# Peptides against a protein of PDB entry 3B8E, part 47

Target 1, 230 residues: chain A of PDB entry 3B8E
Amino acid sequence: PFLIFIIANIPLPLGTVTILCIDLGTDMVPAISLAYEQAESDIMKRQPRNPKTDKLVNEQLISMAYGQIGMIQALGGFFTYFVILAENGFLPIHLLGLRVNWDDRWINDVEDSYGQQWTYEQRKIVEFTCHTPFFVTIVVVQWADLVICKTRRNSVFQQGMKNKILIFGLFEETALAAFLSYCPGMGVALRMYPLKPTWWFCAFPYSLLIFVYDEVRKLIIRRRPGGWVE

## One batch from the design tools (peptide; aimed at target 1 G67 Q68)

Design b1_p23_7_s4 (made by RFdiffusion4, then SolubleMPNN; from b1_p23_7, 17 letters changed)
Fold by OpenDDE base, seed 5:
Structure b1_p23_7_s4 (fold): chain B 230 residues (1-230), chain A 23 residues (1-23)
Amino acid sequence: as target 1 above (230 residues)
Amino acid sequence: EEAELLEKAFLQLILELVKKLLE
């Protein structure tokens, strides 16, 4: 998100505070819960890892986490961002290069795509209104990410949802997201303004996409072992 | 408007929980 902010010179789509809330808040318990996941049924049928040649963190894992799944997450967040700004009169094309004027507190007549003028304060309210839905979008997508991380090769349907700590983590991150979004004073304290309930559902197609993508990937791995997809 | 209603509902929920903890 921050790279696109710099390259495209668009208004800031996700605040630093919201990023910290993801990294330190919503992701912590879910990530720890994976340590308590049951081993895959075929684990004892696999060859032992060679510590000299086989890294725990390999290029495939990095590509999966940051390249493939991370890109889908980013697309979901940016989709939410662009929709909110469009609803407020700023079409995506109009946002390109707008950052300089957007962030200038002395310019109080920035025009939207329809010729409406926006004060600095009004623009910042809209910007911060985007941060919370972007954050919530990431949390909803993370539900799918956490579930797909339960296994490396087996389907989630084969593994099941028996890890009570993981289930607790899903509820915890959701409750924390709701708290940060709707607790009075969060707009002042964290610049996280409350969002419409409909924005929670905006991320669902992306969560489904991640889940389907990973299940297809795992299916390919099971049918064609030793491929580049593993 | 819907967001404000949720904020108020959330506040009420917190207050009710606090009340139950103090009883």
Scores: peptide ipSAE 0.048, ipTM 0.683, DockQ to the pose 0.012
OpenDDE base, seeds 1, 2, 3, 4: peptide ipSAE 0.013, 0.038, 0.043, 0.033; ipTM 0.357, 0.660, 0.674, 0.651

Design b1_p23_8 (made by RFdiffusion4)
Pose (drawn by RFdiffusion4):
Structure b1_p23_8 (pose): chain A 230 residues (1-230), chain P 23 residues (1-23)
Amino acid sequence: as target 1 above (230 residues)
Amino acid sequence: PAFFFIIIILIILVVIFIIAYFS
C-alpha cells in the first residue's frame, strides 16, 4: 500500500495503526495454531536435518510466501480498496492525487463537492472505510493461507483437516475482525462499519485462488516427485 | 494515468511472481 502510495499518490489504502492489528492482533492465534498441526510422514525415517544447508527460513520459503502468495493477497485487498471507493466515488482512472485538509471542500472528483462535510468525510472513505475493508480483506485472504500452510506437501484432502485449535481460532480471528470492524467506540482510534453484505466478500474471490493455487503445486510436487521448478 | 499505473504495477507483480516461481 505504502509503496504504491508513493508511485501514484492514490490515498493510503492500508493504515499504519491498521498494520499493528494483523500480525500483532489478527493472525496471532493462527500462527500459534499452526504449531498444534500434526505430522506429515514417518519423520523418524529421515537423516538428521543438517544445520548448514537445510535451514528454516530461505528462498524456498520467501519466494513462496513473499513473491507468490504475498502478491495474490496484495491484489485482493488492493482490489477491495477500489470497490470501497467505487461504490462511493470511484476513480479507477481518477484518484491519483494529494488530498489536503487545510483547503476544505475547494476540490473534489467525479461530480461531487466533498469538503468540510466530505473532507472530514473525504477520508471517512479510507479511515473508517477502505482501511477497514482492506483490513478485513487481508483477514479474508488469511483464511486459505492458514490452510495452505497447514500442510507442506499433502492435499488438505488426503490429510487431516482436524486441527481443532486452528479451526477454533480461524473463527476467533475472522470474528475479532468484525468486532474490530463494528466496535461501537474504539472505532474512533480505528476503522468503521462496513457493509456486511459486500464490504467483506470483496477479497473472497481471491482467498480462493490462493487455496486453489498452492493446492495444485503440492499435487504438482507429487505427481512429479523429484520435481522440477516446483 | 491511473490505469497505466495499475498496469505497471501488475506487470511488476507478475515479474516478481515469475522470478520467485523459478527461484

Design b1_p23_8_s1 (made by RFdiffusion4, then SolubleMPNN; from b1_p23_8, 19 letters changed)
Fold by OpenDDE base, seed 2:
Structure b1_p23_8_s1 (fold): chain B 230 residues (1-230), chain A 23 residues (1-23)
Amino acid sequence: as target 1 above (230 residues)
Amino acid sequence: KLLEILKKLLEELLKLFEEARLR
């Protein structure tokens, strides 16, 4: 998120402190939960393959666990960010290059996509309004990601949810999200303003989409091993 | 392979944003 902020010169979608809270608070328990996930029944049944192929499989699993999750989280967060800003009159295209004027305290007439002028204070309110939903979106997406990452090829329905640590991780990250979203002082400390409960549901369609996508992906992998979908 | 495609897509997207920034 921060890299895109710098490159695209868009308003900051997520504060640095909040990013650290995600990395250290939200991602740790899920990562641990994945480490204790039961191996796929198909992996355990495979005879010891050539060390090169086993290494490749392991690298693919690691890349899925870390790389794919990060990308999906970023996409989900940015989706929510752009939705909120669009609802406030700032279309995604208009945000490109806007940061310089956005962050300037002396400019109180920044125009949105509809010609409405925004004061510095108003802009900062909407910016900070994005932080909490962005974070919550990451958490909600992470629910799906954790479920997805349990297996590479098998359906979630085939593997089941036997990992108690994973379940605990889901509750922990949800509790953390609720705490950061509704605890007094988080607006000052983390620039996370309180979130309306309705915004929790904004991420659900995205999580569902990812879940469906992954199930379809896994189905294709099972039917067409060695395809481009791997 | 899919991850590589997604990575490339992300890189291209970033490049587009950079180009847009320079305009």
Scores: peptide ipSAE 0.008, ipTM 0.253, DockQ to the pose 0.053
OpenDDE base, seeds 1, 3, 4, 5: peptide ipSAE 0.000, 0.000, 0.000, 0.000; ipTM 0.201, 0.240, 0.198, 0.190; seed 1 fails the geometry check

Design b1_p23_8_s2 (made by RFdiffusion4, then SolubleMPNN; from b1_p23_8, 19 letters changed)
Fold by OpenDDE base, seed 3:
Structure b1_p23_8_s2 (fold): chain B 230 residues (1-230), chain A 23 residues (1-23)
Amino acid sequence: as target 1 above (230 residues)
Amino acid sequence: ELEEVLKLLLELLLKLFLEALLK
């Protein structure tokens, strides 16, 4: 999100504080919970890793985590961001290069796509209105990401949801997201304005897409062992 | 102020995690 903010010079889609809430708040407990996941049913049928040749973190794992899944997460967040700004009169094309004028407190006549002038304060309200939905979108997509990370080869339906710590992590991150979105004072403290409940559902298609994508990937791995997808 | 809020949140999360582990 921050890279696109810099490259496209658009208004900030996700605040630094909100990023810290994701990294330290919502992601930490779920990530730790994966250490307590039960081994896959076929893990003992696989040859041991060669510690001299096989890296714990390989290019394929990095590509999956950061390149594919991370990009889908970002797309979900940006979709929500662009919809909110469009509803407030700023079409996506108009946002390109707007950051400089958007962040200038001395410019109080920034025009939207319809010729309406926006003061600095009004622009910041709209910006901060985007932060909370973006954050919630990431959390909802992370549900699917956490679940798919339970296994490398077996379907989630084969593995099951037996890890109580992981289940707790899903509830914890959701509760934290709700707290940050609706607790009074979060607009002042964290620049996260309250979210309309309907915006929680905007991320669901992306969460489902990630889940389906990974299940299909795992199905291919099971049917064609040693393929390029492993 | 933000750092304190984050610390409080972290402490709360740790407490909840510990309670979940002890159950």
Scores: peptide ipSAE 0.015, ipTM 0.359, DockQ to the pose 0.018
OpenDDE base, seeds 1, 2, 4, 5: peptide ipSAE 0.000, 0.000, 0.000, 0.000; ipTM 0.242, 0.241, 0.258, 0.271

Design b1_p23_8_s3 (made by RFdiffusion4, then SolubleMPNN; from b1_p23_8, 19 letters changed)
Fold by OpenDDE base, seed 3:
Structure b1_p23_8_s3 (fold): chain B 230 residues (1-230), chain A 23 residues (1-23)
Amino acid sequence: as target 1 above (230 residues)
Amino acid sequence: KLKEILEKLLELLEKLFKEAELR
């Protein structure tokens, strides 16, 4: 999210504190849960053929998997961000390069895509209105990501939800999202305004898409063992 | 190693964010 903020010079889609809450609060427990997850019975049965090459391949696979998951999460968050700003009169194309004027407190006549002028305070309200839905979108997408990352080859329906740490991580993410979204004072303290309950559902299509994509991927791997999709 | 990489990435992101908030 922050990289796109810098590259595109758009208004800040996700606050620094919110990103810290994602990275430290929501990602840490799930990452630990995956580390403690019992390797699929198929992984443990094969002795590493070459410890140097197999380690490099595993590090590359992990890096690619986390990179892909992170990109999909960011895309889901940015979709929500652009929808909210568009509903408030700022089309995505108009946001490009707008950051400098957006963040300038002395400019009180920033025009939206329809020629409406926005004061600094009004702009910041809209910006902070985006932070909470962006965060919640990431959390909802992470539900699917965590569930799919639990298994390398087996379907979620075959492996089941045996990892208690993973279940705890999902609960923690959800509880943190609810706390940040609805606790009084979060708008002032964390620049996260209260979330309308309807925005929780905005991420569900993305979570479903990721889930379906990964189940299809795993199905292909099961049907063609040793394929390039591994 | 992954945890260390993630922690370093987090620290880097935190620094970048602090610098961005000061501008």
Scores: peptide ipSAE 0.005, ipTM 0.276, DockQ to the pose 0.025
OpenDDE base, seeds 1, 2, 4, 5: peptide ipSAE 0.008, 0.008, 0.000, 0.000; ipTM 0.261, 0.269, 0.193, 0.183; seeds 1, 2 fail the geometry check

Design b1_p23_8_s4 (made by RFdiffusion4, then SolubleMPNN; from b1_p23_8, 18 letters changed)
Fold by OpenDDE base, seed 4:
Parts: C-alpha cells; structure tokens; sequence
Structure b1_p23_8_s4 (fold): chain B 230 residues (1-230), chain A 23 residues (1-23)
C-alpha cells in the first residue's frame, strides 16, 4: 500500500497505525493457527523429496504464490479506497499527484473531479473514512487467504476445516475489525471512522477471486505434478 | 513504466465508475 502511495502520490489509503493493527492484530493469531493445522493427507504419504533441489524450487514457488495472493489483497484494499473516494467526488485519475496539495493544511480549496472545493478538514474526514474500509477489506480477504493456506495441493473441500484454532482466528480477526470499525473513539485514536456495513461486501469479490485462484492453482498442481506451479 | 501502468489502471477504473454512475 505504501509503495503505491509514494509512486502515485495519492492520498494515504491506509494509516500506519492501521497497518500495525493488520500485521500484529489480525495476522498473529491466524499465523499461529496455521502452525497447528493438520498435515495434508498427501504430504504425509509423499516420499521425501530431494532436499537439495526441491527445497529451493519449493521456496520460490511458495513465495510466488503468496506474492500473487498478496497482490490480490492489495488490489482489494485499493479498490475499496477508490470506490469511497469516487463516491465523494474524487475519481481515481484525479488522485494522481494530489497528495502534496491534499496533505497541505494551508490549502483549503482542493478541487474534486467535479469542481467542488474541499477544505483540509473535509479532505481528512474523507481520508480517514477510507482507512476503516481498507482495513476491513484486508481482513475479509485474509479470511480467504488463511483458509487456502492450510493446504498446498489438496482442495479446501478435500482437506476440510478441522482446525478449531483456525476458526478461532477467523472470528478473532472479525471481532477486531468490528471493534476498530465501530468502537467510539477510534476515529480520534486510530483515524478510523465508523464503517457503513455495506462496505464489508466490497471485499467479497476479491475473497472469491483468491479462492478461485487457489483452487485453480491446486488443480493444476494435481494434474501436472512437477510443473512450474508447484 | 510502473506509473504508466498505474495511470492506465486508474483510467480504466474511472471509466468503470463513470459507467456505473450513469447506469
């Protein structure tokens, strides 16, 4: 998120504190839950791979797959960000290069895509209105990521959801997201203004995309063992 | 190159939003 913020010079889509809440709050319990996930039925039956050749290839392929999933997550967050700003009169193309003027508290006449002038305070309200939905979008996408990460080769439908700690992690992330979104004072403390319930649905297409992507990937792995997708 | 890709993506998004708002 920060790389796009710097490169595109757009208004900050996600605050630093919100990122810390994602990294420490929402990722920790899920990561622990994955450590307790039952081994795939096929992994336990698979003969030991050649430790020299297969480790490096395996790490690269895992890194690539997680990198692609991470890109889909980021796209989901930015989609929500652009939707909110567009609803407030700032079309995506107009946001390019706007950061400098956006963050200047002495400029109170920043125009939107429709010629409406926005004060610094109004702009910051809109910016902080984006933080919460962006965060929630990441959490909702992480649900899909967490569920797919428990298996490498088997479909989620084949492996099932037997890990109670994983389920607990999903609820914890959701509860944290709800707390940060709706608890009084979060707008002042974390620059996370209250979220309209409708914004939770903005992430679902991306969660579905991750599921479809992973199932297709796993299907390819099953059909072409030893391919570049493993 | 990354900026150009971002600009193209943002233009595409703008078109999608314009179409969505006009419907």
Amino acid sequence: as target 1 above (230 residues)
Amino acid sequence: ELLEVLEKLLKLLEEIFKEALLR
Scores: peptide ipSAE 0.006, ipTM 0.213, DockQ to the pose 0.047
OpenDDE base, seeds 1, 2, 3, 5: peptide ipSAE 0.000, 0.000, 0.000, 0.006; ipTM 0.206, 0.200, 0.229, 0.222

## One batch from the design tools (peptide; aimed at target 1 M71 I72 F79 P92)

Design b1_p24_1 (made by RFdiffusion4)
Pose (drawn by RFdiffusion4):
Structure b1_p24_1 (pose): chain A 230 residues (1-230), chain P 24 residues (1-24)
Amino acid sequence: as target 1 above (230 residues)
Amino acid sequence: SFYVFFFIVLVILFIIVLVIVFFF
C-alpha cells in the first residue's frame, strides 16, 4: 500500500494504525495455532537436520511467502480498495491525487462536491472504510493461508484437517475482525461499519486462488518427487 | 463505460500479478 501510495498518489489504502492490528492483533492465535498442528511423516526416520545448510527461514520460504502468496494476497486487498471507492466514487482511471484538507471542498472528482462535508468525509471512504475493507480482506485471505501453510507437503485432503485449536481461532480471528469492524465507539481510533453483504466478500474471490494454488504445487511436488523448480 | 474500464484495469492487474507470481 505505502509503496504504491508513493508511485501513484492513490490514497493510503492500508493504514499504519491498521497494520498494528493484524500480526499483533489478527493473525495472533493462528500463528500460535499452527504450532499445535501434528506430524507429517515418520520423522524419526530422517538424519539429524544439519545446522549449516538446512535452515529455518530461507529463500525456499521467503520466495514462497513473500514473492508468491504475499503478492496474490496483495491484489486481493488492493482490489477491494477500489470496490470500496468504486461503489462510492470510483477512480479506476482517476484518483491519483493529493487529497489535502485545509482547502475544504474546493475540489473533487467524478461528478461530486466532496468537501467540509465530504472532506471530513472524503477520507471517511478509507479511514472508516477502505482501510477497513482492506483490513478485512487481508483477514479473509489469511484463511486459506492459515491452511495452505497448515501442511508442508500433503493435500489438506489426505491429511488431517483436525486442528481443533486452529479452527477455533480461525473463527476467533475472522470474528474479532468483525468486532473490530463494527465496534461501536473505538471505531473512532479505528475503522468503520462496512456493508456486510459485500464489503467483506471482496477478497473472497482471492482467498480461493491461494488455496487452489499451493494445493497444486504440493500435489506437484509429489507426482514428481525429486522435483524440479517446484 | 467507466465500469467496463474498471473491470478491464482489474483484469490487467490480475494478469500482471499472475505473471509475476509465475516468474517467481

Design b1_p24_1_s1 (made by RFdiffusion4, then SolubleMPNN; from b1_p24_1, 19 letters changed)
Fold by OpenDDE base, seed 1:
Structure b1_p24_1_s1 (fold): chain B 230 residues (1-230), chain A 24 residues (1-24)
Amino acid sequence: as target 1 above (230 residues)
Amino acid sequence: DLLKKLEEVFKKLLEKVLEEVERI
C-alpha cells in the first residue's frame, strides 16, 4: 500500500498508525496462534531427502506463497479505498497525482471528479475514513490467510478448526478491528474514523479469493506430488 | 503470471465499480 501511495501520488490509503496497529495488533496474536497449530500429519512424515536443500526449497515456496497472499491483501485494501473515495466523488483516475494538493492545508478548493470543491478538513475526514476500512479489509483478509496457513497440503475442510488458539486469535484481531473502528476518539487519536458496518463485507470477495487460491494450490499439490507448487 | 491475472481481475472489478459510481 505505501509503495503505491508513493509511486502514484495518491492520498494516503493507510496511515502509519494503522500500519503499526496491523503489525503489532492484528498480526502478532494470529502469528503466535499458528505456532500452536497441530502439525500436519503428512508434513511430519516426510523426511527431507537433503535437509539443507529441501529446507531451502520449502522456505522459498512458503515465502512465495506469503508474498502472493500479501499482494492479494494489498489489492483488497486498495479496492476498499477506491470504492470509498469513489462514493465520495473521487474516481481512481482523478486521485493520480492529487496527493500534493490533497495534503496542502492552504488549498481548500480541490475538486472531485464531479467538480465539487473540498476543503482541507473535508479531504482529511475522507482520508481518515479510508484508513479504517482499509485496516478492516486487511483483518478480514487475514482471517483467510490464518485459516489457510495452518495447513500446507490438507484442505481446510479436512483439517478443520481444531486449534482453539487460532480461533481466539481470529476473535482478538476482529475485536481489535471493531474497537479501533467504532471506539469514540479513534478518529483523533489514530486517524481512524468509524465506518459503516457494511464496509466489513467489501473484503469478503478477497478473503474468498484467497481461500479458493489456496484450496486450488493444495489440490494441485495433492494431485501432483513433487511438482513445483509444492 | 497468477499475480498478473489477479491484477487484471482487480482492474476489471475496479472498472465495474467506477461504472456503477458514475451511474449514481
Scores: peptide ipSAE 0.000, ipTM 0.196, DockQ to the pose 0.050
OpenDDE base, seeds 2, 3, 4, 5: peptide ipSAE 0.000, 0.000, 0.000, 0.000; ipTM 0.261, 0.247, 0.217, 0.199; seeds 2, 4 fail the geometry check

Design b1_p24_1_s2 (made by RFdiffusion4, then SolubleMPNN; from b1_p24_1, 19 letters changed)
Fold by OpenDDE base, seed 5:
Structure b1_p24_1_s2 (fold): chain B 230 residues (1-230), chain A 24 residues (1-24)
Amino acid sequence: as target 1 above (230 residues)
Amino acid sequence: DLLKLFEEVMEKLLKETLELVEKV
């Protein structure tokens, strides 16, 4: 998010406080819950890995897969951001290079894509209106990420949803996201303005994409053991 | 107040960092 903010010179898509809420709030319990996930049913059927060759390759491929999932998550957040700004008159093309004028408190006549002028205060309201839906988008895609992280090879349908702590984590992160999004005063305290309930659904295609991507990946691993996808 | 202060400090640091990057 910050790299795109700097490179594209666009208005800030995600606030620092919101990032802290993700890192310390919504991700902590889910991450701990993975430590309590049951071992994959096939672990004891796998041949012992060669500790000299297999470890390094597997760590790189796992890291690459998580990197790809992280990119899909970021795309989901940015999609939500661009849709909100477009609904407020700022098309994605118009946002390029706009940050300097956007963040200048003395410029009160920044034009949108339709020639409407926006005061500094109005622009900041729109910016902060983007933060909450971006955050919620991340939480919704994290549902899929957490579920797919339950296994390395087995399908989620094979492993099932038996980890009660993981289920609790999903509810906790969702409840925290709802609290931060809708609790009175969060707009003033955290600059997280309330979002329309419809914004929760904007992330669902990306969550589904993550889920399908990982299930296909795992299917390939099961069909081609020892391949470059492991 | 502490969160607002933290946010203000972080926004200031971000702005200063961006200004530094733009000067480089």
Scores: peptide ipSAE 0.007, ipTM 0.277, DockQ to the pose 0.023
OpenDDE base, seeds 1, 2, 3, 4: peptide ipSAE 0.000, 0.005, 0.000, 0.000; ipTM 0.202, 0.240, 0.220, 0.205; seed 4 fails the geometry check

Design b1_p24_1_s3 (made by RFdiffusion4, then SolubleMPNN; from b1_p24_1, 19 letters changed)
Fold by OpenDDE base, seed 3:
Structure b1_p24_1_s3 (fold): chain B 230 residues (1-230), chain A 24 residues (1-24)
Amino acid sequence: as target 1 above (230 residues)
Amino acid sequence: DLLEKALEVFEKLLEKVLEEVERV
């Protein structure tokens, strides 16, 4: 999100402190939980990997898969960001290059897509209104990401939810998201204004998309063992 | 041109989602 803020010169979609909360708060415990996941039921039935060929291919495939998931997560967050700004009169096309004027506290007549003038304070309220839903969208998408990362080949329905630490991680990241979204003073401290409960559901289509994508990927791997999709 | 078209499609999708959110 911060890279797109710089490249596209759009208003900041996610604050730096909120990014730290994602990286250290919501991602760390779930990531550690994957180290305690039970081995797949078929792992011992596989032939030993060829260390000369299979290592490089698998590293590339893992990198591509995580890169694709990360792109879907970012798209979900940006979708929520653009929805909120559009509801406040700023269409996505109008946001391109607007950052310089948006962040200038001396410019109090920035026009939206409909010709309404916005003061610096009003613009910052809208910006900070985007931070919380963007963050919550990432957390909700991470639920699906964490669940799909449990296995390489088996469906989630085949492997099941046996890792208690993973379940704890899902609870922790959700509790942190709720705390940051609804605790009094977070608007001043973290520039995260309270979120309407309805915005939690805006991320669900993206979580479902990730889940379906990974289940289809795993289904292809199961049907074509040793394929490059692994 | 491709970016503008992508943004236009995105805006139309956004409008549809907003309409659905307002209906709930």
Scores: peptide ipSAE 0.042, ipTM 0.416, DockQ to the pose 0.057
OpenDDE base, seeds 1, 2, 4, 5: peptide ipSAE 0.036, 0.000, 0.042, 0.041; ipTM 0.446, 0.223, 0.484, 0.560

Design b1_p24_1_s4 (made by RFdiffusion4, then SolubleMPNN; from b1_p24_1, 20 letters changed)
Fold by OpenDDE base, seed 3:
Order: C-alpha cells, then structure tokens, then sequence
Structure b1_p24_1_s4 (fold): chain B 230 residues (1-230), chain A 24 residues (1-24)
C-alpha cells in the first residue's frame, strides 16, 4: 500500500498506524500460532529431500506463493479503496498524481472527477474513511491466508482445525479489527473512521479466491508428488 | 487529552516513516 502511494502519487490508501496494527497486532499472533501446528498426516510418507536440488526450488516457490498471496491481498484492499473514492466522486484515473494537492492544507478547491470542489478537511475525511475498510479487507483476507498456511500439502479438510492457538489467533485479529473499526475516538487517535458492517463482506470474494487457489495448488501437489509446484 | 497526545504521536511517527521512505 505505501509503495503504491509513493509511486503512483495517489491519496494514502492505508495509514502507517493501520500498517503497524496489521504487522504487530493482527498478524503476529496468527504467525506464532503456526509454530504449534501439528505435523501433516502424510509427513512419514514423504521421501527424503535432496538437499542439492530441492532446497532452491522450494524456497523460490514458497517466495512466489507468498508474493502471489500478498498481491491478492493488496488488490482486495485497493479495490475497496477505489470503490469508496469513486462513490465520493474521485475516479481511479483522477487520483493519479493528485497526492501533492490532496495533502496540501492550503488548497481547499481540489476538484473531483465531476468538478465538485473539496476542502482539505473533506478530503481527509474521505481518506480516513478508506483506511478502516482497507484494514478490514486485509484482516478478512488474512483469515484465508492463515488457514491455508497451516499445511503444505494436505487440504484443510484433510488436516482439520486442531490448532487451538490458530483459532485463538483468528478471533484475536477479528476482535482487534472490530475494536479499531468501531471504538469511539479511533477516528481522531488512529485516523480510522467507523465503517458500515456490510463492508466486511466486500473482502469475502478475495478470501475465497485465495482459499480456492491454494486448495487447487495443494491438489496438484498431491496428484504429482515431487513436482516443481511443491 | 489522550486522543490529542495519540494523534500527535502518530503524526510524528508517520512523518518519520515517510522521511525514511523518501531517503530510500
């Protein structure tokens, strides 16, 4: 989010505070929970890895898989961001290069895509209205990411949800997201304005996409053991 | 007062992060 904000010079889609809440709040407990995941039921059926050939391929594939998941997460957040700004009169094409004028507190006549003038305060309200649903979108997508990361090869349906700490992590990140989204004063303190509960559902297609993608990937691995996709 | 203090803290943090990113 921050890199695209800088490169595209668009209004800030996700504040530094919300990024810190993701990295230190919502993602930390779930990530630690993976250390307590039980070994896959098929671990004893795996052939020993060849340390000369399998290490580099597997590290590259893991890096690519996490990179792809991260891209889907970012796309989900940016989709929500562009929808909210478009509903407020700012089409995506009009946002390119707008950051300089957007962040200037002395410019109170920034025009939207329809010629409506926006004051600095009005622009910041719209910006902060984007932060919360972007954050919530990331959390909802992280549900799928966390669940798929618990196994390398087995389907979630085969491995099951036995890790109580993982389940706790899912509830913790959801509770934190709800707290930051709806607690009074968060708009002033954290620049996170409350959102309509319906916005939580906007991320579900992306979570489903990640889940389906990983289940298909794992299915391919199961059907072709020792393939490059592993 | 706590909200104002928090706001100032996060504004300073944001500024420092942005300055760091601009240097990279």
Amino acid sequence: as target 1 above (230 residues)
Amino acid sequence: ELEELAKKFFEELEKKVLELVEKV
Scores: peptide ipSAE 0.013, ipTM 0.320, DockQ to the pose 0.022
OpenDDE base, seeds 1, 2, 4, 5: peptide ipSAE 0.006, 0.006, 0.000, 0.000; ipTM 0.262, 0.267, 0.183, 0.198

Design b1_p24_2 (made by RFdiffusion4)
Pose (drawn by RFdiffusion4):
Structure b1_p24_2 (pose): chain A 230 residues (1-230), chain P 24 residues (1-24)
Amino acid sequence: as target 1 above (230 residues)
Amino acid sequence: SSSFVFLFVIFVILTVIVLVIVFF
């Protein structure tokens, strides 16, 4: 968000005070939960994991979580950013502009008068909003992530999907997300009431592609064991 | 309505681009 927030002055889609509420507030119990996820094979069958080569974090990981999924998620919440403005003052070709606040009303876009009324408001579309819908969209994509990372080589199909803990926390996350999105008050130091019917399902189209994606690779990694690029 | 179509077209394009980047 902040990167694009510079390349094309299209208003702060994700908030800073909003970031410190996902890794340190949302994905918390899921990250923990992952730990309770059980085995994946006869483990005591493999040579000791060498320490110099086979690491913990590496390209194999980063490429598949920063340069792959981390992107597909990105569009999702970024997509919702537009819909959160679209059904309010969409600028899919417009937008791209410094939104000052000492001016008050003197400008706008797409047939409007947004000012002191819609200036304290002009932002209420990202502050109380956008950030929120983007926020939720991130959580919403985090579902399939917290299930495509549940396994490392087996389809969630012929593999246990019985992580009682994860499941009851996948909700204890998705729920908190709502309570943090409708919390009557603290919503001040935070975001605001989204349109439950849709101001949620925006990223939903995406969470799927995620689950659908890596699910194939795993099944790709298999049908071709020695594997190629996968 | 045209603006909405444009919006959706842009997103389709962006989606394709993202997918291409992911796949390559």

Design b1_p24_2_s1 (made by RFdiffusion4, then SolubleMPNN; from b1_p24_2, 19 letters changed)
Fold by OpenDDE base, seed 2:
Structure b1_p24_2_s1 (fold): chain B 230 residues (1-230), chain A 24 residues (1-24)
Amino acid sequence: as target 1 above (230 residues)
Amino acid sequence: DELLEKLRELFEKLLKETLEKVEK
């Protein structure tokens, strides 16, 4: 999120402190849960391979767990961010390069995509309105991502939900999201304004999409082992 | 809450400084 903020010069989608809360608070328990995840049955049944190739597979799994999940989560968050801003009159294309004027407190006539002028205070309210849904979207997407990442090739339905630590992590993340979204003072402290219940569901279509996509991907991998989709 | 506010202010300051450096 920060890199996109710098490169695209868009309004800040998520506060820096909130990002730290994600990195240190929400991602920690799920990461630990993945460490205790049962090895994929097909991996355990495989005979000893060349140590170099086995290391490569492990590195790919680690990269997926720590790198790809974060990227997918960010995409989900940005989707919600752009939806909220679009509903408030700021189309994604219009946001490019708007950061300088957006954060200038002396400019009180920033125009949206429809010619409506926004004061600094109004812009900041909209910006802070995006922070909480962005965070919640990351949590909701993480539900699907963590379930997806349990296995590399096997279906979630085949592997099952046996990791109690993962389940606990999902509930912990949800509880944290609820706390940060609705606890008094979080709007001032973390720039996270109260979240309408409807925004909890904004990420669900995206989560469903990535879930279905990954299941299809895994199905293809099982049918065509060694393919480029792996 | 006060600690979080101070941290926020610090990060906002750092962010502004970083942006200024990138623009130069």
Scores: peptide ipSAE 0.007, ipTM 0.264, DockQ to the pose 0.022
OpenDDE base, seeds 1, 3, 4, 5: peptide ipSAE 0.000, 0.000, 0.000, 0.007; ipTM 0.196, 0.234, 0.232, 0.271

